# Ledger of designs, part 254: peptides against a protein of PDB entry 3NZW

Target 1, 212 residues: chain A of PDB entry 3NZW
Amino acid sequence: TTTLAFRFQGGIIVAVDSRATAGNWVASQTVKKVIEINPFLLGTMAGGAADCQFWETWLGSQCRLHELREKERISVAAASKILSNLVYQYKGAGLSMGTMICGYTRKEGPTIYYVDSDGTRLKGDIFCVGSGQTFAYGVLDSNYKWDLSVEDALYLGKRSILAAAHRDAYSGGSVNLYHVTEDGWIYHGNHDVGELFWKVKEEEGSFNNVIG
Target 2, 222 residues: chain B of PDB entry 3NZW
Amino acid sequence: QFNPYGDNGGTILGIAGEDFAVLAGDTRNITDYSINSRYEPKVFDCGDNIVMSANGFAADGDALVKRFKNSVKWYHFDHNDKKLSINSAARNIQHLLYGKRFFPYYVHTIIAGLDEDGKGAVYSFDPVGSYEREQCRAGGAAASLIMPFLDNQVNFKNQYEPGTNGKVKKPLKYLSVEEVIKLVRDSFTSATERHIQVGDGLEILIVTKDGVRKEFYELKRD

## One batch from the design tools (peptide; made by RFdiffusion4, then SolubleMPNN)

Design b2_p27_8_s3 (from b2_p27_8, 15 letters changed)
Fold by OpenDDE base, seed 3:
Structure b2_p27_8_s3 (fold): chain B 212 residues (1-212), chain C 222 residues (1-222), chain A 27 residues (1-27)
Amino acid sequence: as target 1 above (212 residues)
Amino acid sequence: as target 2 above (222 residues)
Amino acid sequence: MVKKYALSDLPKIGPFEVNAVGSEFET
């Protein structure tokens, strides 16, 4: 798995691969590793598939309950704290989760929190999470600037996941790409890694370790 | 070390068509190298046009299916006999599986039916309740043999249009029920040849808007 | 086998102890 999120002048880019594995078995190439909690809030999934799906869906329900009770959308800070508190209660039970809660509120602006099953909760501008995270960081950190255009930022997110998919055997399938703005998240499609790889190789003249 | 789980073998297969879905399973039940039964159905009509199979440890599978059937009944009681949708069924099954997260059901679960738009739907689950809607899925002992075949024959993976030098992929299209049944039969006959835990009989449940139809075919009794 | 969105090693199907916290979600 490779998931990433980063803040820039145009909001937040979220990009994830779509491979699930069971040992050496490729269980799926089409997994949705982003949960759309509400029109302004996303959660990413890495770790145990069921743990992530179950608890982030649960989180979505808690966020909706908050909205109903308080008559306002939940903050990214509060949403991430709910999840963090939950996993902390299960500390030692064997949950496996590496998640990013990404969203936009008027109070906070564009915000990213990292939450994992160890109880870590971090606010930040750039996170890559998963077995392929170091590969993604290699591309992302080398090209990241706050002043990226939306187009360049989207490409950078996509390109970083592609790099990870190329080098990490546990990442692949496709890239799901999101842009979070003040108006909410926008889905920017599913990009098959096989097709994307050849396109990028041709356009950039990159991936020269592969002949084709 | 105490192992509470058994493995009763078998294989299941789901394929979604345009306006139908198929869930198939062999009828062999085995422990180790001993055939317990040559006809033990493992694919069930659960009502509301939902078919279900939980393949692996049969005791866990049966328990899970029974719990789901009960869940369907309770859903009707609580919602004025409203039909349970396939997506809601999937969510319910996730909760059943994840409720035993720390002592999981040792099963690979597949359900099939029609979505709310009348399109064929197949959902697959891991032992602890992760799930995905897919066009096809094999589960059980011979899943590793069948799944690549389904990738090729249902999703047309690695198939290209002739004369294009491999540059144009074969276009995706829905398969007819006859084509799907043929693929299912070919899958199970092939699996039976290469896996000792698969054989004896093949039961296919076909879900359409008109209900659930069952077909049965003999497999090798080796 | 349990599906992974690869992060680290995940529990495999085998002998498990029943966790009381997990049972809360059966209802």
Scores: peptide ipSAE 0.320, ipTM 0.780, DockQ to the pose 0.043
Fold by OpenDDE base, seed 5:
Structure b2_p27_8_s3 (fold): chain B 212 residues (1-212), chain C 222 residues (1-222), chain A 27 residues (1-27)
Amino acid sequence: as target 1 above (212 residues)
Amino acid sequence: as target 2 above (222 residues)
Amino acid sequence: MVKKYALSDLPKIGPFEVNAVGSEFET
């Protein structure tokens, strides 16, 4: 798995691969590793598939309950705290989760929290999470600027996941890409890694270790 | 160390069509190298046009299916006999599986039916409740033998239009029920040849708007 | 076969080891 999120002048980019594995077995190439909690809030999934799906769906329910009770959308801080508190209650029980809660509220602006099953909760501008995270960081960190255009930022997110998919055997399938703004998240499609690889190679003149 | 799980082998397979879905399973039940039964059905009609199989440890599978069937009844009681949708069924099964997260059901679960638009639907689950809607899925002992075949024949993976030098993929299309049944039969006959835990009989449940139909075919009894 | 969205090190699922659910997550 490779998931990433980063803040820039235009909001937040979220990009994830779509491979699930069971040991050496590729269980799926079409997994949705982003949960759309509400129109302004996303969660990413890495670790145990069921743990992530179950608890992030549960989180979605908690966020909806908050909205109903408080008559306003939950903050990214509060949403991430709910999840963090939950996983902390299960600390030592064997949950496996590496998640990013990404969203926009008027109070907070564009915000990213990292939450994992160890009880770690971090606010930050850039996170890559998963077995391919270091590969993604290599590309992302090398090209990241706060002042990226939306187009360049989207490409950078997609390109970083592609790099990880290329080098990490546990990442692949496709890239799901999101842009989060003050008006909410925008889905920017599913990009098959096989097709994307050759396109990027041709356009960039990159991946020269592979002969096409 | 202590292992509370058994493994009863077998294989299951789901394929969604345009307006139908198929869930198939062999009828062999085995422990280690001993065949316990040559006809132990593992694919069930659960009502509301939902078919289900939980393949792996049979005791866990049976328990899970039973719980789901009861859940269907409860749903009817609570919602004035409203039909349980396939997506809601999938969510319910996730909760059943994840409810035993720390002592999981040792099964690969697949359900099949029609979605609310009348389109074929297949959902697959891992032992702890991760689920995905897919066009096809093989589960159980011979899943590793069958799934690549399904990738090629259902999803047309690695198939290209002739004369395009591999640049144009074969377009996706729905398969007919006859084509699906053929693929299922070919899958199981092939799996039976290469896996000792698969054989004896093949039961196929076909879900359409008209209900659930069952077909049975003999497999090798080796 | 428990599905994972792979991390570098996944914790063991349940108290079981080889031939049990979750064994694929053991390092």
Scores: peptide ipSAE 0.316, ipTM 0.776, DockQ to the pose 0.076
Fold by OpenDDE base, seed 4:
Structure b2_p27_8_s3 (fold): chain B 212 residues (1-212), chain C 222 residues (1-222), chain A 27 residues (1-27)
Amino acid sequence: as target 1 above (212 residues)
Amino acid sequence: as target 2 above (222 residues)
Amino acid sequence: MVKKYALSDLPKIGPFEVNAVGSEFET
């Protein structure tokens, strides 16, 4: 798995691969590792598939309950705190989760929180999470600037996942790409890694370790 | 050391068509190297045009299917006989599985039916309740033998249009019920040849708008 | 087998490997 999120002048880019594995078995190439909690809030998934799906779906329900009770959307801080508190209660039970809660509220602006099953909750501008995270960081950190255009930021997110998919055996399938703005998240498509790889190789003259 | 889990072998396979879905399973039940039964159905009509199989440890599979069937009954009681949708069924099964997260059902679960638009739907589950809607899925003992075949024949993976020098993928298309049944039969006959836990009989449940139809085929009885 | 979105250290639940080992949680 490789998931990433970063803040820039144009909001938040979220990019994830779509591979699930069971040991050496590729269980799926088409997994949705982003949960759309509401039009302004996303959750990413890494770790145990069931743990992430179950609890992030539960989180979605809690966020909706908040909206109904408080008559306003939940903050990214509060949403991430709910999840963090939950996993902390299960500390030692064997949950496996590495998640990013990404969203936009008028109060907070574009915001990213990292939450994992160890009880860590971090606010930040750049996170890569998964077995391929170091590969993604290699590309992302080398090209990241706050002043990226939306187009360049989207490409950078996509390109970073592609790099991880190329080097990490546990990452692949496709890239799901999101742009989060003040108006909510925008889905920027599913990009098959196979097709994307050859396109990028041709356009950039990169990946020269692969013949052809 | 006490092992609460057994392995009863077998294989299951789901394929979604345009306006139908198929869920198939062999009828062999085995423990270690001993065939317990040559005809033990493991694919069930659960009502509301939903078919289900939970393959692996048969005791866990049977328990899960019974719980789901009971859930369907309760849903009808609580919601004035409203039909349970396939997506809601999938969510329910997730909760059944995840409710035993720390002592899981040792099964691969597949359900098949029609979505709310009348399109074929297949959902697959891991033992603890992660799930995905897919066009096809193999589960059980011979899943590793069958799934790559399905990738090639259902999803047309690694197939390209002739004369395009590999630049144009074979377009995705829905398969007919006859084509799907053929693929299922070929999958199980092939799996039976290479896996000792697969054989004896093949039961196929076909879900259409008209209901559930069952077909049975003999497999090798070795 | 339990499906994983591979992380560096994944807990095992019973006989199932739930998650793949990876540096996924290192931020």
Scores: peptide ipSAE 0.310, ipTM 0.774, DockQ to the pose 0.056; fails the geometry check
Fold by OpenDDE base, seed 1:
Structure b2_p27_8_s3 (fold): chain B 212 residues (1-212), chain C 222 residues (1-222), chain A 27 residues (1-27)
Amino acid sequence: as target 1 above (212 residues)
Amino acid sequence: as target 2 above (222 residues)
Amino acid sequence: MVKKYALSDLPKIGPFEVNAVGSEFET
């Protein structure tokens, strides 16, 4: 798995691969590793598939309850804290989760929190999470600037996942890409890694370790 | 040390068509090298045009299916006999599975039916409740033999248009019920030849808007 | 086997009983 999120002048980019594995078995190439909690809030999934799906769906319900009770959207800080508190209650029980809660509120602006099943909760501008995270960081950190255009930022997110999919055997399938703004998240499609690889190679002249 | 789990082998296969879905399973039940039964059905009509199989440890599979059937019953009681949609069924099954997260059902679960638009639907679950809607899925002992075949024959993976030098992928299209049945039969026939835990009989449940139809075919009885 | 979205140091997922656990839950 490779998931990433980063803040820039245009909001937040979220990009994830779509491979699920069971040991050496490729269980699926088409997994949705982003949960759309509400129109302004996303969660990413790495670790145990069921743990992530179950508890991030539960988180969605908690966020909706907050909205109903408080008559306002939940903050990214509060949403991430709910999840963090939940997984901390299960600390040592064997949950496996590496998540990013990404969203936009007028109060907070574009915000990213990293939350994992070890109880870590971090606010930050750039996170890569999964077995392929170091590969993604290699590309992302090398090209990241706050002043990226939306187009360049989207490409950078997609390109970073592609790099990870190329080097990490546990990442692949496709890239799901999101842009989060003050108006909410926008889905920017599913990009098959097989097709994307050759396109990028041709356009950039990159991946020269692979011959036609 | 005590092992609470057994493995009864077998294989199951789901394929969604345009306006139908199939869920198939062999009827062999085995422990280690001993055939317990040559006809033990493992694919079930659960009502509301939902068919289900939970393949692996048969005791866990049977328990899960019974719980789901009971869930369907209670859903009707609580919601004035409203039909349970397949997406809601999938969510319910997730909760059944995840409810035993720390002592899981040792099964690979597949359900098949029609979605609310009348389109074929197949959902697959891991032992602890992760689930996805897919066009096809093989589960059980011979899943590793069949799934690559399904990737090729249902999703047309690694197939290209003739004369395009591999530049144009074969377009995706729905298979007819006849094509799907043939594919299922070929899959199980092939699997039976190479896997000792697959054989004896093949039961196929076909879900359409008109209900659930069952077909049975003999497999090798070795 | 339990599906995973792989982490670099993914902990063992499966039954957490004292008794033996199936191999599908030990990865």
Scores: peptide ipSAE 0.296, ipTM 0.766, DockQ to the pose 0.071

Design b2_p27_8_s4 (from b2_p27_8, 10 letters changed)
Fold by OpenDDE base, seed 3:
Structure b2_p27_8_s4 (fold): chain B 212 residues (1-212), chain C 222 residues (1-222), chain A 27 residues (1-27)
Amino acid sequence: as target 1 above (212 residues)
Amino acid sequence: as target 2 above (222 residues)
Amino acid sequence: SVKRYAPSELPKIGPFAVNRVGSEFDV
């Protein structure tokens, strides 16, 4: 798995691969590793598939309950804290989760929290999470700047996941791409890694370790 | 070390069509190298046009299916006999599976039916309740043999238009029920040849808007 | 077997390190 999120002048980019594995078996190439909690809030998934799906769906329910009770959307801080508190209660039980809670509220602006099953909760501007995270960071960190255009930021997110998909055997399938703005998240499509790879190679003259 | 799980073998296969879905399974039940039964159905009509199979450890599979059937009954009771949608069924099954997260059901679960738009739907589950809607899925002993075949024949992976020098992919299209049944039969006959835990009989449940139809075919009894 | 979006060991954010965020149950 490779997931990433970063803040820039235009909001938040979220990009994830779509491969699931069971040992050496490729279980799926089409997994949705982003949960759309509400129109302004996303969760990313790395680790145990069931743990992530179950608890992030649960989180979505808690967020909705908050809205109903408080008549206001939950903050990214509060949403991430709910999840963090939950996984902390299960510390030692064997949950496997590496998640990013990404969203926009009027109070917070565009916000990213990293939450994992070890109980770590971090606020930050850039996170890559998963077995391919170091490969993604290699591309992302080399090209990141706050003043990226939306187009360049979207491409950078996509390109970083592609790099990870190329080098990490546990990442691949496709890139799901999101842009989070003040008006909510926008889905920017599913990009097959096979097709994307050849396109990028041709356009950039990159991936020269591969002939074709 | 204590191992509470057994493996009763078998294989299951789901394929979604445009306005139908199929869920198929062999009828062999084994323990180790001993055939317990040559006809033990493992694909079930659960009502509301939902068919289900949980393949692996049969005791766990049976327990899970029974729990789901009970869940359907309770759903009807609580919601004035409203039909359970396939997506809601999938969510319910996730909760059943994840409820035993720390002592899982040792099964690969597949359900099939029609979505709310009348389109064929197949959902597959891991032992602890992760799930995905897919066009096709094989589960069980011969899943590793069948799944690549399904990738090729249902999703047309690695197929290209003739004369294009491999530059144009074969376009995706829905398969007819006859084509799907043929693929299922070919899959299981092939699996039976190469896997000792698959054989004896093939039961196919076909879900359409008109209900669930069952077909049965003989497999090798080796 | 259980599906994974990543191996049982995930690299840590920051310096290259493998995190064990949970147990794998291979079914």
Scores: peptide ipSAE 0.099, ipTM 0.743, DockQ to the pose 0.075; fails the geometry check
Fold by OpenDDE base, seed 5:
Structure b2_p27_8_s4 (fold): chain B 212 residues (1-212), chain C 222 residues (1-222), chain A 27 residues (1-27)
Amino acid sequence: as target 1 above (212 residues)
Amino acid sequence: as target 2 above (222 residues)
Amino acid sequence: SVKRYAPSELPKIGPFAVNRVGSEFDV
């Protein structure tokens, strides 16, 4: 798995691969590793598929309950804290989760929290999470600027996941891409890695280690 | 070391069509190398046009299916006999599986039916309740043998239009029920040849708007 | 095997592949 999120002048980019594995077995190439909690809030999934899917769905329910009770959307800080508190209660039980809670509220602006099953909760501007995270960081860190255009930022997110998909055997399938703004998240499509690779190679003149 | 799990072998697969879905399983039940039964059905009609199989440890599979059937019954009681949708069924099964997260059901679960638009639907689950809607899925002992075949024949993976020098993929299309049944039969016939835990009989449940139909075919009994 | 999005040595629950989302969370 490779997931990433980063803040920039235009909001938040979220990009994830879609491969699930069980050991050496590719279980799926089409997994949705982003949960759309509400129109303004996203969660990413890395680690145990069931753990992430179950608890992030549960989180979505908690966020909806908050909205109903408080007549206001939950903050990214509060949403991430709910999840963090939950997984902390299960500490030592064997949950495997690496998640980013990404969203926009009027109070907070664009916000990213990293939450994992060890009980770590971090606020930050850039996170890559998963077995391919180092590959993604290599591309992302090399090209990241706060002042990126939306187009360039989207491409950078997509390109970083592609790099990870290329080098990490546990990442691949497709890239799911999101842009989060004050008006909510926008889905920017599913990009098959096989097709994307050749397109990027041709356009950039990159991946010259592969003869095509 | 105490191992509470058995492995009863077998294989299942689901394929969704345009307006139908198929869930199939062999009828062999085995422990290690000993055949316990040559006809032990593992694909079940659960009502509301939902078929289900939980393949792996049979005791866990049976327990899970029973719990789901009960859940369907309770759903009717609580919701004035409202039909349980396939997506709601999938969510319910997730909760059943994840409820035993720390002592999982040792099964690969697949359900099949029609979605609310009348389109074929297949959902697959891992032992702890992660699930995905897919066009096709193989599970069980010979899943590794069958799944690549399904990728190629259902999803047309690695198939290209002739004369395009590999630049144009074969377009996705729905398969007919006859084509799907053929693929299922070929899959199980082939799997039986290469895996000792697969064989004896093949039971296929076909879900359409008109209900659930069952077909049975003999497999090799070696 | 449980589906995983990361290679975690989750207990080999027999032949069931756990889907893993790549979990090298080096904290």
Scores: peptide ipSAE 0.045, ipTM 0.744, DockQ to the pose 0.084; fails the geometry check
Fold by OpenDDE base, seed 1:
Structure b2_p27_8_s4 (fold): chain B 212 residues (1-212), chain C 222 residues (1-222), chain A 27 residues (1-27)
Amino acid sequence: as target 1 above (212 residues)
Amino acid sequence: as target 2 above (222 residues)
Amino acid sequence: SVKRYAPSELPKIGPFAVNRVGSEFDV
């Protein structure tokens, strides 16, 4: 898996691959590793697919309950804390989760929290999470600027996942791309890695290690 | 076998002065060799002029600090807003740690403040709640690199008066806040050079009778 | 004498290594 999220002048970019594996077996190429918690809040999945999917869905329910009770959308900080508290209660039980909670509230603006099953909770501007995270960081960090245009930011997110998909055997399938703004998240499509690879190679003159 | 503990690296350092105490920590959060964050503070003002850090597994550290902060609140409620003394805080933290004796917080805890006489105080804890008051303590990843240095520079271990043929020990004296800050900075700078889990930034909390002051210094980001 | 246990002596239960932990279905 390779997931990433970063903040920039235009909000948040979230990009993820879609491969699931069971050991050396590619279980799926089409896993949705972004859980749309609400129109303003996203959760990413890395680690155990079931753990992430189950608990982030549960988180969505908790966020909705908050909204109903408080007549206000839950903050990204609070949402991530709920998840962090939950996984911390299961410490030692063997949950496997590496997630980013990404969202926008009026109070916080665009916000990213990293939460994992160890109970770590970090606020930050840039995170890559998964077996391919180092590959994604290589591309992302080398090209990241706060002042990126939305178009360039989307491309950078997509391109970083592509790099990881190329080098990490556990990442691949497609790139799912999101842009989070004050108006909520916008889905920017599913980009097949096979097609995307050749397109990017041709347009950039990159990936010269592959002949074709 | 399932290992419920992570190691987020980092290093913390406490030094007690005469009328102040310092607790410092780097801001790097790491897993193995992957930097999770370059700025994740791990030294906290807990109220009542008590600063605290629990370094090791960050989730456990955060949980412990949160529990202690709650303990401070409850202490105020139960005792008519009485200030929690540093020695009482240390005892409370022992109970928090030892309460999980069979599933410990994976942390090295240090608190700093002033004792009831206004003297600087540093208390250090093992993961299960053994504690002692000391003049200085390093904890975390680079503790083994820093602690001997502190022994030499704070406690003047193995230092002798010149011209005495090693017969007269250098007298113990309190360091000034400026001297302590310098030692802390030098310690972390040195540790950063030799330990991959230390770096990015240094936060220093200085406790005096006037309250808690925070200073920040950049460390190597490599 | 209070015996201090170093954090290294605690059971090293590895943090969720997103990069290293495989479940039955890893994402």
Scores: peptide ipSAE 0.054, ipTM 0.649, DockQ to the pose 0.015; fails the geometry check
Fold by OpenDDE base, seed 2:
Order: C-alpha cells, then structure tokens, then sequence
Structure b2_p27_8_s4 (fold): chain B 212 residues (1-212), chain C 222 residues (1-222), chain A 27 residues (1-27)
C-alpha cells in the first residue's frame, strides 16, 4: 500500500494505490483505499483492510451523529480524535490501522491528521503511509512546494503514487486521486498504473530502468 | 497448539453480468485427503434475489449463512417486508463477520444479486468483513488457479485489439449468461484437474429479475 | 492457546510507518 496526503495553497491532495495483498497473493487490484466519510471529509486506509474499512465507516456514523446533535459539521481535529480514542481502547487487541483523516473546515482550514492503531495521532502538512511510503516521499519531498498550482499538485500526488507502485511490490493497480477544498472533496479519477506508467515515461523521459 | 478450524476445501466463483449475476460452487466436501461428501451444496438462495456462499471451514460457513438468512427475516419484520438491497446485505454481512474479528469465521464469502438499478452485482468478503463489489471473484481452494483466468476472460486483462501493436486494450463489455456459464464450467473443469479439493459436482445459481435459477453439472469424481 | 486465524493470512493493505520527520512549515 501507498497512501499520501499533503496540504498546499489550493487545499489538500489525497492519492492512493488500489492493491490489496495476502502475503504474496494479490487479493485485489481495485480496492478503494479512500473512504468518503462525508462530502467534506476523507479517510485513507493502510494496514488491515477490514479494520480500516469497518472503523472508518463507523467514524462516518459518529461524524453524522455529531452534525445532528451540534447542528454543525464536525472538525477534522474532532473526527480524528474520535478514531484515535477508539483504536486506543483496542490497543493490544491486534488492530492494524494507518489512516489519514483529511478535511477542510472554515475554522481549521485544510487539515490532515495521521492516526494509527498504536494510538499515535499527528497533525501535519505531508504524510505518506504504507509499504511504499518511502518511495512516494522520494518524489513528493523533491518536488513539493506550498505554492503548487492545483494541476501541478494533482500531478505530483499521482506521480508519487506511481513511483511507489513501480518500486513497491505491495503497491499497484491504480491511482485514486482527490482534491479537498472548502467546498468539499473532488474525485479526480482512477488512473490505471500500467497506462499511467507508459504515459509518464514517454512524456517525462523517466523510468529509464525499464526498456520500452 | 489447538486449531479450532477445519478446512473443507471446495471452490466458489461469482460473476456479474449486465442484468444478471452468477454464483457457482463445487459440491465436494473434504477433510485433509478424505472426501466427506460428493454432494454438499454450499451456494444458497437467501431470499430477496440474494445468493450467498461462505467457503472454507464448512461449520463456520453454515453458521454465517444461517445468521444472514435470519437477518433477512428480521429485516422484513422491521421494515414492512421491504426487499433487502444487495448493498445493504453486504454491509450486514460485514457486521456479522467483523463481530467475530478476534475469532473469525474461517471463510471466504461471496454474494451475488442485482443492484437497485437492476445490474448484476458480486460482493466478496475476507474472513473479518472487508468487502468489495467486483465484476468477478473466485474463492476457496482453487481461487489462485481461477482468478487469473477470470482476469483475462471477464475483465479482458492483457488483451489488446488486433493490429494496434498492443496500444489499444480490448474494450470492456458485459458477457451474456451463456458466455458466463461457459466460463464457469471451464473454470471448474480446469480447477478439478489440478486441485484435489475440487470436483464431483458444480452447482450454479443464476440471479435475474425473474428470480433465482439453479443449474447442475457433473465434475470429475477422482 | 487456541490457534486463531493468523493476521498474516488476512488481506493487507500494507504496513504503515510514520516518518516522524514532519517539516513544520511555519508559514
């Protein structure tokens, strides 16, 4: 798995691969590793597929309950804290979760929290999470700027996942790409890694370790 | 160390069509190298045009299917006989599976039916309740033999248009029910040849807007 | 101890590690 999220002048970019594995077996190439919690909040998944899918869906329910009770949308800080508190209660039970909670509220602006099953909760501007995270960081850190255009930021997210998919055997399938703004998240499509690889190789003259 | 799980072998396969879905399973039940039964159905009509199979440890599979059937019954009671949608069924099954997260059902679960738009739907589950809607899925003993075949023949993976020098992929299209049944039969006959835990009989449940139809085919009994 | 379904046999979406080198960009 490779997931990433980063803040920039235009909001948040979220990009993830879509491969699931069971040992050496590719269980799926089409897993949705972004959970759309609500129109303004995204959760990413790394670790146990069921743990992430179940508890982030549960988180969505808790967020909805908050909105109903408080008559306002939940903050990203509060949403991430709910999840963090939950997984901490299960500490030692064997949950496996590495998640990013990404959203944009008027109060907070664009916000990313990392939450894992060890009880770690971190606020930050850039996170890559998964077995391919170091490959993604290599590309992302080298090209990241706060002042990226939306187009360049989207491309950087996509390109970073592609790099990870190329080098990490446990990452691949496709890139799912999101842009989060104050108006909510926008889905920017599913990009098959095979097609994307050849396109990028040709356009950039990159990936020269592969002979066409 | 005591192992509470058995493995009863077998294989299941789901394929979604445009306006139908198919869920198939062999009828062999084994323990180790011993055939317990040559005809033990493991694909079930659960009502509301939902068919289900939970393949692996048969005791766990049967328990899960029974619980789901009960869930369907209670859903009708609580919601004035409203039909349970396939997506809602999938969510319910997730909760059934994840409710035993720390002592899982040792099964791979597949359900098939029609979505609310009348399109074929197949949902697959891991033992603890992660699920995905897919066009096709193989589960069980011979899943590793069948799934690559389905990738090629249902999803047209690694197929290209002739004369394009591998630049144009074969376009995705829905298969007819006849084509799907042929693929299912070929999958199971091939799996039976290479896997000792697959054989004896093939039961296919076909879900359409008109209901569930069952077909049965003999497999090798060796 | 009762042998339970091994987590290693479950579908995984990869190990996760947090690179704690958070560059706090004080804008």
Amino acid sequence: as target 1 above (212 residues)
Amino acid sequence: as target 2 above (222 residues)
Amino acid sequence: SVKRYAPSELPKIGPFAVNRVGSEFDV
Scores: peptide ipSAE 0.040, ipTM 0.754, DockQ to the pose 0.049; fails the geometry check

